# Ledger of designs, part 8: peptides against a protein of PDB entry 5HDT

Target 1, 163 residues: chain A of PDB entry 5HDT
Amino acid sequence: MVVKTFMDMDQDSEEEKELYLNLALHLASDFFLKHPDKDVRLLVACCLADIFRIYAPEAPYTSPDKLKDIFMFITRQLKGLEDTKSPQFNRYFYLLENIAWVKSYNICFELEDSNEIFTQLYRTLFSVINNGHNQKVHMHMVDLMSSIICEGDTVSQELLDTV
Target 2, 163 residues: chain A of PDB entry 5HDT as posed
Amino acid sequence: MVVKTFMDMDQDSEEEKELYLNLALHLASDFFLKHPDKDVRLLVACCLADIFRIYAPEAPHTSPDKLKDIFMFITRQLKGLEDTKSPQFNRYFYLLENIAWVKSYNICFELEDSNEIFTQLYRTLFSVINNGHNQKVHMHMVDLMSSIICEGDTVSQELLDTV

## One batch from the design tools (peptide; made by RFdiffusion4, then SolubleMPNN)

Design b1_p9_2_s2 (from b1_p9_2, 3 letters changed)
Fold by OpenDDE base, seed 2:
Structure b1_p9_2_s2 (fold): chain B 163 residues (1-163), chain A 9 residues (1-9)
Amino acid sequence: as target 1 above (163 residues)
Amino acid sequence: MKGPLVVRS
């Protein structure tokens, strides 16, 4: 399984990173990002999160437009955090935990459309956050948002209006 | 989840 392969891969596994580079690139294709199956999209998001983890601090995706598409895609998947009783919630949690821990979105600071990406991320998180989430979920959401604020040189007005 | 050895920024 592709998901398990990337999940179990270490950052210092240079030979494996090279071996699966082509697969990592294909996972970011429109075929997967726009897949009609919601469960498949979640799996793809988790794989992409793992890819960012594995290849940190650099992503294997060289196109700024592709990076934007990926992070907008991941952001859309985070909406699934709203249902804590879903069988897929643990996978949504994994996605959140991963991107928060790795600080994956910080790659977006190099993108022209970083403010748009961060704004959508914040809007999505504030849309789904509620008192039903446990402390760990809240912690990861706060870590994800605060890291962007603390490490960014400037914050757009749209982002400030969201916070 | 296993923590990363390298974190962005």
Scores: peptide ipSAE 0.043, ipTM 0.734, DockQ to the pose 0.114; fails the geometry check
Fold by OpenDDE base, seed 3:
Structure b1_p9_2_s2 (fold): chain B 163 residues (1-163), chain A 9 residues (1-9)
Amino acid sequence: as target 1 above (163 residues)
Amino acid sequence: MKGPLVVRS
């Protein structure tokens, strides 16, 4: 299983990272990013999050447009955090915890459309946050947003208005 | 989830 393979892979496994590089690239294809099944998209998002973890602090994706597509895709999946009673909530939690801990979105600072990406991320998080979320979920959301604000030299006024 | 050895900072 592809999902389990990336979850179990370590950052220092250089030979394995090289071996599965093509698979990592294929997972970011339009076929998976635009897959009609939302559960498949969630699994893809978790795999992509693991790929960012494994290849940190760099990423195997060299195209700025592809990176933008990936992070806009991951942002859309975070909408699933709204329903804490969903059978898939644990995977949404894994996605949030992973990208917050790894600081995956920090790759976006060098992208020309970083403000758009961050704005959509903040709007999405604020749209799904609710009192049903436990303290850990809230902390991950705050950590994710705070890291971007603290490490960025400047943020757009639109982003500031969203916060 | 395994903790990363290196994170972006």
Scores: peptide ipSAE 0.040, ipTM 0.722, DockQ to the pose 0.111; fails the geometry check
Fold by OpenDDE base, seed 5:
Structure b1_p9_2_s2 (fold): chain B 163 residues (1-163), chain A 9 residues (1-9)
Amino acid sequence: as target 1 above (163 residues)
Amino acid sequence: MKGPLVVRS
């Protein structure tokens, strides 16, 4: 399974990173990003998060438009955090934990549409955050948002007003 | 395992 393949891969596995590069690129295709199955989209998001982790600090995606599509896609998946009782919540948690730890969204500072991406991220997080989330979930959400504020000189006033 | 994206940058 491709999910386990990327999940278990080490950042120092240079040969494997080269081997699975084409697969990483294909996972970002419209076929997967616009897949009709919600569970498939979640798995794709987790794989993409792992890809960002493995290839950090550089993503294998060279197109700014593609990077924007990916992060907008991941942001949409984070809406699943709203239902803490969902059988898929653990996978949503994994997604959140990963992107928070890796600081994956910080790569967006190099994108022209970074403010749009960050705005959508913050709107999504604030829409799903609730008292039902445990301390770890809250911590990851705070870490994710704080890293963008602290390291982003390009953060818009609109985003700051949202906080 | 190496650090996160921003730390490594």
Scores: peptide ipSAE 0.038, ipTM 0.708, DockQ to the pose 0.184
Fold by OpenDDE base, seed 1:
Structure b1_p9_2_s2 (fold): chain B 163 residues (1-163), chain A 9 residues (1-9)
Amino acid sequence: as target 1 above (163 residues)
Amino acid sequence: MKGPLVVRS
């Protein structure tokens, strides 16, 4: 199964990384990014997060437009963090933890539309964050946002004013 | 989860 395969893969597994490269590329296709099933989209997002982790510091996706689509897609999935009682919350937590730890969004600094991506990310996180989240969720959200602010060179003034 | 060997910065 795709989800388990990428979840268990290490960054130094060069043979496996090469073997599943084509699968990683296909998971970013519109077929998966626009899948009508919400649970499928969440699984796809988790797989994509794992792919960014596995191939760090690089990414197998070379197209700027594709990278933008992926991060906008992942950002949309983070809306699911709002309901802490959802049976799928554990996967949303996994997604958040992964992208925060890996600092996956830092790839976006190389993109022309980075400000749009970061703006949408911050708007999404601010819309779902609340006192009902435990300390770990808050920590990952803060880590995700602060890393972009502190380490970015091209963050818009509008985004900075929002913080 | 286990942290990555290399993270983006």
Scores: peptide ipSAE 0.042, ipTM 0.730, DockQ to the pose 0.113; fails the geometry check

Design b1_p9_2_s3 (from b1_p9_2, 4 letters changed)
Fold by OpenDDE base, seed 3:
Structure b1_p9_2_s3 (fold): chain B 163 residues (1-163), chain A 9 residues (1-9)
Amino acid sequence: as target 1 above (163 residues)
Amino acid sequence: MKGPLKVKA
């Protein structure tokens, strides 16, 4: 199973990282990013989050356009955090916890469209946040947003207006 | 989730 393979892989497993590099690249293909099944897209997002964790602080994706597509894709999946009673909520929580802890979005600072990515992330998080979320979910959301503001030299006025 | 040894700066 692809999802389990990346979830169980350590960051210092250099031989495995090289062996599964092509698989990591395939998971970022349009076939998976535009998959019609919502649950499949969630699994893909979690796998991509694990890939960012494994290859941190770098990423195996070299194309700026591909990186933008990936983070816009992950952002769209975070909408699933809205329903805390969903059977898939724990997997959405894993996605949030992972990207917040790893600081995965920090790689976007080098992208031309970083402001678009961050703005869409903030809008998405604010659209799904509610009182049904426990303290840990709120903390991860705050950590994810605050780290971007604190580490960025400049933040667009549009993003500031969203906050 | 395994705790990362490295995180993005």
Scores: peptide ipSAE 0.044, ipTM 0.743, DockQ to the pose 0.111
Fold by OpenDDE base, seed 2:
Structure b1_p9_2_s3 (fold): chain B 163 residues (1-163), chain A 9 residues (1-9)
Amino acid sequence: as target 1 above (163 residues)
Amino acid sequence: MKGPLKVKA
């Protein structure tokens, strides 16, 4: 229900954005980010990705620590891309496609720990990427990584070593 | 997925 609500919401739906703002904030709580069910965490990640899409270019989350937690959380979920035969792969694909298209991680440039976030993202992507992924998956991974490199004025040496 | 009208820079 909640997943579909955010998935179907338009960016210009101002009244709806206001209505569901509290829900968006609630979805970023530790309760959901640390939920014991892997499938729930994936759904939460997709919702968060949609929230970033809907509220772009700004995020409703004002705390830098919370933003860091969210993106580290999303990054951890991307490990699920490793199993292309999983019934949940399409949802992992959706997550990847969304964050790549929206350039959601670009918000992280304003965070003190941006280099840590980007490093973990790149390590995660390179850990799961393989020749078994189709061209679209590769394209989104490349788009995501390229966007960060292109928008960032500086990239940490650790990140460069990862690439 | 609906394409975004606004993307982050």
Scores: peptide ipSAE 0.043, ipTM 0.732, DockQ to the pose 0.111
Fold by OpenDDE base, seed 5:
Structure b1_p9_2_s3 (fold): chain B 163 residues (1-163), chain A 9 residues (1-9)
Amino acid sequence: as target 1 above (163 residues)
Amino acid sequence: MKGPLKVKA
């Protein structure tokens, strides 16, 4: 129900955005980010992606440390893209499509540890990219990586070496 | 997925 709530919410729904703000904040707690169930973590990641979409261009999270934790968390979930035959692949696809289209990671340019976040993202993406992915998956991966390179005045040499 | 009206960067 929580997943559906954020998925169906529009960016201009100001009253709803205010109503569910506390829920959005709670979803970023350690309880959910470190949840032992892999399926729960995937659902949490999708919700967080939707939250970034809904509140764009700003995030409701005011702590830079919390934002870092969230993006490192989302990055870890993207490893699930490696198994194209998994029943959960559609949700991994949704996660990828969302963060690529919204350019969610571009918030990280304002974070002190942006290079660490981007490095982990690129390492993860290159580790899961394979010929079994369809054109749409490849497109989203390219879009996600390109948006960071194009906007990245602070992109590290280490990140460039991985490209 | 419906595209966002507001996109980050």
Scores: peptide ipSAE 0.044, ipTM 0.742, DockQ to the pose 0.115
Fold by OpenDDE base, seed 4:
Structure b1_p9_2_s3 (fold): chain B 163 residues (1-163), chain A 9 residues (1-9)
Amino acid sequence: as target 1 above (163 residues)
Amino acid sequence: MKGPLKVKA
């Protein structure tokens, strides 16, 4: 299983990182990002999150447009956090925990459209935050948002309006 | 989650 492969891989596994690089690149293709199955898209998002973790602080994706697509894709998946009773919630939790811990979105500061990405992220997070989330979920959401604010030199007015 | 070796700055 591809999901387990990347989930179990460590950051210092250099040989494995090289071995699965092409797979990591393929997972970011439109075939997966635009997959019609919602559960498949969630699994893809988790894999991509693990890929960002494994290759941190750098990403194997060299195209700025591709990076934007990936983070917009991940952001869309985070909307699934809204339903705490969903059978897929634990996987959404994993996604959130991972990207918050790794600070994956911080790579977006290098992108021309960083403000758009961050704005969509904040809108999404505030849209799904609810009292049904436990303390850990709230903590990861806050960590994710605060990391971007603290590391960014400038943010758009639109982003500030969402904070 | 496992402890970080490399985390994005």
Scores: peptide ipSAE 0.042, ipTM 0.724, DockQ to the pose 0.126

Design b1_p9_2_s4 (from b1_p9_2, 5 letters changed)
Fold by OpenDDE base, seed 2:
Structure b1_p9_2_s4 (fold): chain B 163 residues (1-163), chain A 9 residues (1-9)
Amino acid sequence: as target 1 above (163 residues)
Amino acid sequence: MKGPLKVHA
């Protein structure tokens, strides 16, 4: 129900964005980011992706440490893309598509630890990418990585070693 | 109606 609420919300739904702002903030709490249920963590990641979509070009999270935690969390969930036959693959695809679509990781450019976040993202993507993924999955992965390279002023050596 | 998709810079 929470997942559906954010998924169905538009970027210009100003009243709803204000109404659910507190919920958005709560979803980024350690309780959800460290939830023991893998399926719950995936749903949380999708909700967070939707929140970044809905509130673009802004993010409701003001703490740099919290933003880092969120993107590291999302990055860890992307590992689930490895199994294309999983019943949850469509949700992992949704997560990938969403964050690529609105360039959510560009928020990380304002963070001191952006290079660490991007490095982990690239390592994760290259870890799971395989010939079993269809063209759309590959396209979103490329779009996500290319956006970061194109908009970043510099790329760390660690990131270059990963690519 | 919806405007163009907003993205993060």
Scores: peptide ipSAE 0.428, ipTM 0.854, DockQ to the pose 0.112
Fold by OpenDDE base, seed 3:
Structure b1_p9_2_s4 (fold): chain B 163 residues (1-163), chain A 9 residues (1-9)
Amino acid sequence: as target 1 above (163 residues)
Amino acid sequence: MKGPLKVHA
């Protein structure tokens, strides 16, 4: 299973990282990013998060447009955090925990459309955050947003004013 | 033991 392969892979597994690079690139194709099944999209998002973890501090995707598509895609999946009683909530939690832990969105600072990506991320997080979330979920959301705010002078003042 | 987790910066 592809999901288990990337989830079990370590950052120092250089031979495996080279072996599965083409698979990582294939998972970012429009076929998977635009898949009609919501549960499939969630699994794809988790795989992409694992790929960013495994290849940190670099990303295997070289196209800025592809990176933008990926992060906009991941942002859309985070809407699933709104329902804590969902059977898929644990996977949404894994997605949030992973991208916050390895600071995946910091890749976006090199993209010309970073402000659009960060704006959509913040809007999404604030739309789903509620008192039903436990402290760990809240901490991951805060860590994710704070990492972006505290990085350099690349974040627009307009975005800061809305936070 | 594995080394510390690498993150994006």
Scores: peptide ipSAE 0.422, ipTM 0.854, DockQ to the pose 0.110
Fold by OpenDDE base, seed 4:
Structure b1_p9_2_s4 (fold): chain B 163 residues (1-163), chain A 9 residues (1-9)
Amino acid sequence: as target 1 above (163 residues)
Amino acid sequence: MKGPLKVHA
């Protein structure tokens, strides 16, 4: 399965990174980002998170519009963290852990609409952050938000006021 | 977590 392929791939797997680059690009297509199945969208989000991990500190997506679509898409998936009893919660946890670990959203600083992306991220996280999550979940949420605040010289005051 | 890990700046 594609999900496991990217999950098991390491950052130093140069040959595999080149081999699956076209697949990584294809996974960011509207077909997958707008897939009608919620569980499929979650799997796509996890794959995209793994792609950002594997290719860090670079991203294989060259289009700013595509990057915006991806991060807005990932942000929407994080809403699934709200239900800790869901059978899919562990995958939502994986998504959160991954993007926090590799600081994926730092890519957004290069985007014109970074403030919009970060605002949506913070609103989403704060909507779910106090919903029976364990300490690890809270730590990843805080790490994700803190990395943007602390490293974002271009972060607007409007965004800071939203937080 | 596996490491060391490259992260985005």
Scores: peptide ipSAE 0.427, ipTM 0.865, DockQ to the pose 0.120
Fold by OpenDDE base, seed 1:
Structure b1_p9_2_s4 (fold): chain B 163 residues (1-163), chain A 9 residues (1-9)
Amino acid sequence: as target 1 above (163 residues)
Amino acid sequence: MKGPLKVHA
């Protein structure tokens, strides 16, 4: 229900965006981010990615601490990309495709702890990327990482040296 | 692939 609602919503659906704003805010609560079920956390991550897509170029979350929690949470879910044979791989792919296409992590440039977020993202992606992934997966991973490098003015030198 | 989208800066 919730997953389908945000997945099918367009960026210019102003009436729906206003209608489901409270739900979007609620999905970022600790209850969902710390849910014990791995499959539920993946669905939550996909919903959050869709929320960043729908409300682009703005984010409905105004708290820097909350935004940090969300992106650290999404980063943790991306580890699931390592198993291409998993029944849930298609949802992990959707998550990656979405956040890369919309450049969701660019929101983090406004956060004080952006370097921590980017570092964790790169470490996660480097840990799961391999030759077993198809071209589309590789493309999205590269797009996600290169966008941060090319557009970032505050990315740490340590992170840049790692690339 | 998605159509033209607004993206985050």
Scores: peptide ipSAE 0.426, ipTM 0.864, DockQ to the pose 0.120

Design b1_p9_3_s1 (from b1_p9_3 with H1K S9P)
Fold by OpenDDE base, seed 2:
Structure b1_p9_3_s1 (fold): chain B 163 residues (1-163), chain A 9 residues (1-9)
Amino acid sequence: as target 1 above (163 residues)
Amino acid sequence: KPVMNLGKP
């Protein structure tokens, strides 16, 4: 399974990273990002999160537009955190935990549309955050948002309006 | 380059 392959891969596995580079690139194609199956999109998001982890601090995606598409895609998947009783919640949690810990969104600082990406991320997180989430979920959400604020030189007014 | 965490804790 592709998901398990990337999940288990180490950052220092240079041969494997090279071997699966093509697969990593294909996973970011419109075919997967716009896949009609919600469960498939979640799996793709988790794989992409793992890819950012594995290839950190560099991403194998060289196109700024592609990077934007990926992070907007991941952001959309985070909406699934709203249902804590879903069988897929643990996978949504994995996605959140991963991107928060890796600080994957920090790649977006180099993008022209970083403010748009961060704004959508914050809006999504505030849309789904509620008192039903446990402390770990809240912690990861806070870590994800605070890291962007702390490491960014400036924050757009639109982003500030969402905080 | 952006600062990203490397390795697992």
Scores: peptide ipSAE 0.038, ipTM 0.727, DockQ to the pose 0.838
Fold by OpenDDE base, seed 5:
Structure b1_p9_3_s1 (fold): chain B 163 residues (1-163), chain A 9 residues (1-9)
Amino acid sequence: as target 1 above (163 residues)
Amino acid sequence: KPVMNLGKP
């Protein structure tokens, strides 16, 4: 399984990272990012999160436009955090925990459209946050948002007004 | 380049 392959891969596994590089690139194709199945999109998002973790601090994606598409895609998947009783919630939690810990969105600071990406992320997080979330979920959300505010010199006033 | 954490949670 592709999901398990990336999940279990270590950052220092250079031969494996090279072996699965093409797969990582294909997972960012429109075929997967625009896949009609919601569960498939969630799995793709988790794989992409793992790819960012494995290849950190660099991303295997060389196109700024592709990186933007990926982060906008991941942001859309985070909407699934709104339903704490969903059978898929654990995977949404994994996605949140991963991207918060890795600080994956910090790659976006080098992108021309970073403010658009961050604004959409904050809007999404504030739309799904609720009292039904446990302390760990809240912590990851705060960590994710705080990292962007603290490390970003290009944060727009619009984003600050959202906070 | 951006500073990202290494490893996994």
Scores: peptide ipSAE 0.040, ipTM 0.739, DockQ to the pose 0.894
Fold by OpenDDE base, seed 3:
Order: C-alpha cells, then structure tokens, then sequence
Structure b1_p9_3_s1 (fold): chain B 163 residues (1-163), chain A 9 residues (1-9)
C-alpha cells in the first residue's frame, strides 16, 4: 500500500527516497488532486504531507505552480475537520498534526502566490474551527497559523487584520 | 529554502 509505505518511511532511507521519487511525483498529478472521491483525496493529502516530512527540509516538487496546486489542494481537504464525528476524522487529524509539526506550508514563502495560499488556509481554518474540537486540534491550528505569522515577513497586513 | 522540522512528530 502506497499510504503505508510513505507513512513508515524515514528521512534516513536515502535509497528508498530515490526509488519512490517517481511515485511521489505521480501522487501530485491532476489525476489524484482532482479525483472525484473525497476519501481518495484525503488519502492523497496524507501521502503528500508524509512526502513533505520525508524529504524535509526540501521537497521533490520543483515547479512553483505544482507546489501552489498541492497546498491549495491540502487546504481544501482541511474542511473535513468540521465534522468531529466523521469516520474519517482521525485521518483529517493526522493531516493537521503532520503539516503543523513539519511546518510544511513554510515552503510557500518563496512562492509568488504565497499570500493567496496563506489567505485561503486561514479562511479555511477559521471556517471549520468550533467548540467541538478538543484542545489538541486547537493547538495544532494555532501552531500552524502562528508559525507562518512569526517566520514570514511577507505576510500581508490584510491577512494579519483578519486574525 | 526554508528549514522544516526533521523526523516524526
């Protein structure tokens, strides 16, 4: 299983990272990013999050446009955090925990459309955050947003005014 | 490139 393969892989497995590089690239294709099944898209998002973790501090995706597509895609999946009773909530939690801890979105600082990406991320998080979420979910959301604000000198004042 | 966390959570 592709999902388990990336989840179990560590950063020291250089030979394996090279071997599965093509697979990592294929997972970011339009076929998967625009897949009609939302459960498939969630699995793809989790795989992409693991790929960012494994290849940190760099990413195997060299195209700025592709990176933008990936992070806009991941942002859209975070809407699934709204329903805490969903059978898929644990995977949404994994996605949130991973990207918050790894600080994956920090790759976006060098992208020309970083402001758009961060704006959509914040809008999405604020749209789904509610009192039904436990403290860990809230902390991950805060950590994710705070890391971007604290490290980015390019964060727009408009975005800061909405926080 | 920006520095990201290494390892697993």
Amino acid sequence: as target 1 above (163 residues)
Amino acid sequence: KPVMNLGKP
Scores: peptide ipSAE 0.037, ipTM 0.726, DockQ to the pose 0.836
Fold by OpenDDE base, seed 1:
Structure b1_p9_3_s1 (fold): chain B 163 residues (1-163), chain A 9 residues (1-9)
Amino acid sequence: as target 1 above (163 residues)
Amino acid sequence: KPVMNLGKP
């Protein structure tokens, strides 16, 4: 299955990376990004996060517009972190942990619409973060946000004023 | 170019 395949794949597995490249590209299609099933979208987001991890520091997606769509899509999925009692929370946690550790959003610094992406990310995280989250969730959220602020050269003043 | 972490979390 697709989810398990990417989750277990190592970055130095060049043969496997080449084998599943077409699948990785297809998972970023509008068919999956706009899938009507919320659980499917979460699985797609996790797969995309793993793809960024596997192909780091590069990404198989070469289109700036496609990269924007992907990160806006991932950002929307992070809203699911709000309900800590959801049966799907463990997958939302996996998504957060992955993108925070890999620093996947740092790819967006090369995009013209980076400020829009980062703004939406921060708004989403601030909307879901609460005292009910455990320390690990808070840590990943802080790591994700602070990395962008500390390492970014093009972060908008509006975003900086929000922090 | 931004640096991304390598490996598994």
Scores: peptide ipSAE 0.039, ipTM 0.734, DockQ to the pose 0.870

Design b1_p9_3_s2 (from b1_p9_3, 3 letters changed)
Fold by OpenDDE base, seed 3:
Structure b1_p9_3_s2 (fold): chain B 163 residues (1-163), chain A 9 residues (1-9)
Amino acid sequence: as target 1 above (163 residues)
Amino acid sequence: KPVVNLGKP
């Protein structure tokens, strides 16, 4: 129910955005971010990605620490892209496609720990990328990484060493 | 900042 609600919501649905604001905030709670079930965490990540899409160019999460937790959480879920034969791969693909298209990670430029977030993202993507991925997956990964490098005024040496 | 898009890629 929750997944479908956010997936089908438009950015210009102002009344609905206000109505479901509390739900969006609840989805970022420790209960969901630290949920023991891997499939639940994937669904949560997809919902969070949709929330970023819906509320773009802003985000409903006002705490820098919470934003960091969310993006570190999403980054961890991207490890699931490694196995292209997994029954959940299509949902991992949706997550990747969404965050690449929306440029969700670009909101992290305002965060103090942006370099840590980006470094962890790059390390994760490079750890899972393989020849089993089709051209679209590769393109989304490249788009995601290149957008961050091109938009940022400076990139840490640690991040450059990761690339 | 995130891109504003009412459609799908």
Scores: peptide ipSAE 0.024, ipTM 0.654, DockQ to the pose 0.539
Fold by OpenDDE base, seed 5:
Structure b1_p9_3_s2 (fold): chain B 163 residues (1-163), chain A 9 residues (1-9)
Amino acid sequence: as target 1 above (163 residues)
Amino acid sequence: KPVVNLGKP
């Protein structure tokens, strides 16, 4: 129900955005980010992606440390893209499509640890890319990586070494 | 502010 609520929410619905703000904040708690169930973590990641979409261009999370934790968390979930035959692949696809389209990771440019976040993202994406992915998956991966390179003023050598 | 797309495909 929580997943559907954020998925169906409109960016222009200010009243609803205010209503569910506390829920959005709670979803970023350690309880959810470190949840032992892999399926729960995937659902949480999708919700967080929707939250970034809904509240764009600003995130409701005011702590830089919390934002870092969230993006490192989302990055870890993207490893699920490696298994194209998984029943959960459609949700992983949704996650990828969302964050690529919204350019969610571009919020990280204002974070002190942006290079660490981007490096982990690139390492993860290159580790899961395979010929079993269709053109749409490849397109989203390329879009996500290209956006960061094109808009980033400071890209670490370590990040460049992964490309 | 970082440039973030509005909406969804």
Scores: peptide ipSAE 0.027, ipTM 0.671, DockQ to the pose 0.917
Fold by OpenDDE base, seed 1:
Parts: sequence; structure tokens; C-alpha cells
Structure b1_p9_3_s2 (fold): chain B 163 residues (1-163), chain A 9 residues (1-9)
Amino acid sequence: as target 1 above (163 residues)
Amino acid sequence: KPVVNLGKP
């Protein structure tokens, strides 16, 4: 399975990174990003998160427009964190943990539309954050948002006012 | 840029 393949791959596995490069690129296609099945989209998001982890500090996606699409897509999936009792919550947690740990969104600082991406991320996170989340979830959410504020040089005033 | 992190935190 694709999900397991990327999940188990290490960043220093250069030969494997080359082997699965085309698959990584294909997973970012509109076919997967716009898949009608919510569970499939979640799996795709997790794969994309792992791809960012594996290829860090760079990404195999060279198109700024494609990168924007990917991060907007991942952001939309994070809405699933709202229901802590969902059978899929553990996979949403994995997604959050991964992107927070890797600091994947920091790639977006090089994009013209970074402010749009970060604004949408913060709006999404603040919409789903609640007291039902455990300490680890809160920690990852804070780490994700704090990293962007602390490292960003082009963060909009609107985003700053949200914090 | 993203940090190179091996394994889980």
C-alpha cells in the first residue's frame, strides 16, 4: 500500500526516494486532491505529509501553484480533527503530528500566496480547536502555528491580529 | 524551510 510505503521510508534512503519520485508527483494530481471519497483524501494527505518529511528540507514539487494546491488541500483535511471520537481521528492526528514535526508549511514562505495559505491554516485550526483535544493535539497545533509566526518575515497583519 | 527530522519526536 502506498500509505505504508511512504510511512516506513527514511529521509536518508536515497535509492528509495528516486524509485518512488514519480509516485510522489502523481499523488499530487487533481485526481487525488479532488477525490470524492473523504477517507481517500485523508490517506492522500497523509501520504503527501510523508513525502514532505522524506524529501525535506526540499520538496519534489517544483511548481508554486502545485505547492499551493497541496497545502490548501492538507489544510482542508485538518477540519477532521474536530471530532475526537471519529474512527479516523488517529489518522488525522498522524497528519497533524507529521506536518508540525517536519514544519512542512515553512516551504510556503517562498510562495507568493503564502499569506493566503497561512491565513486559511490558522482559520481552520482555530475552528477545530476545543477543550476535548488532549495535550498532544494542542501541543502540535501550537507548534505548527508558532513556527510560522516566529520564522515568517512576510506574515500579514491580518494573521498577526488573529493570534 | 522544513526541518530534517529523523523518526518521531
Scores: peptide ipSAE 0.026, ipTM 0.669, DockQ to the pose 0.577
Fold by OpenDDE base, seed 2:
Structure b1_p9_3_s2 (fold): chain B 163 residues (1-163), chain A 9 residues (1-9)
Amino acid sequence: as target 1 above (163 residues)
Amino acid sequence: KPVVNLGKP
């Protein structure tokens, strides 16, 4: 229900954005980010991705620590892209497609720990990418990584070593 | 910053 609500919402729905703001904030709580169910965490990640899409270019999360937690959380969920035959793969694809299209991670440039976030993202993507992924998956992964390189002023040596 | 996208082409 929550997933569908955010998925169907557009960026111009100002009244709805205000209405669901509290829900968006609560979805980033430790209760959801540390939920023991893998499928629940995936759903939460998709919702968070949609929230970034809907509220772009500004996320409703004001805490830099919370933003870091969210993106580290999303990054961990991307590990699920490894199994292309999983019944949840389409939802993992949605997550990847969304964050690549919106360039959601680019908000991290304003964070002190941006290099850590990007490094973990790159490591995760390189760990799951394989020849079983179709062209679209590969394109989204490349788009996600290249956008950060192209728009970033500097990157850490650790990040460069990951590439 | 994230790109504002109202929809996919």
Scores: peptide ipSAE 0.026, ipTM 0.667, DockQ to the pose 0.538

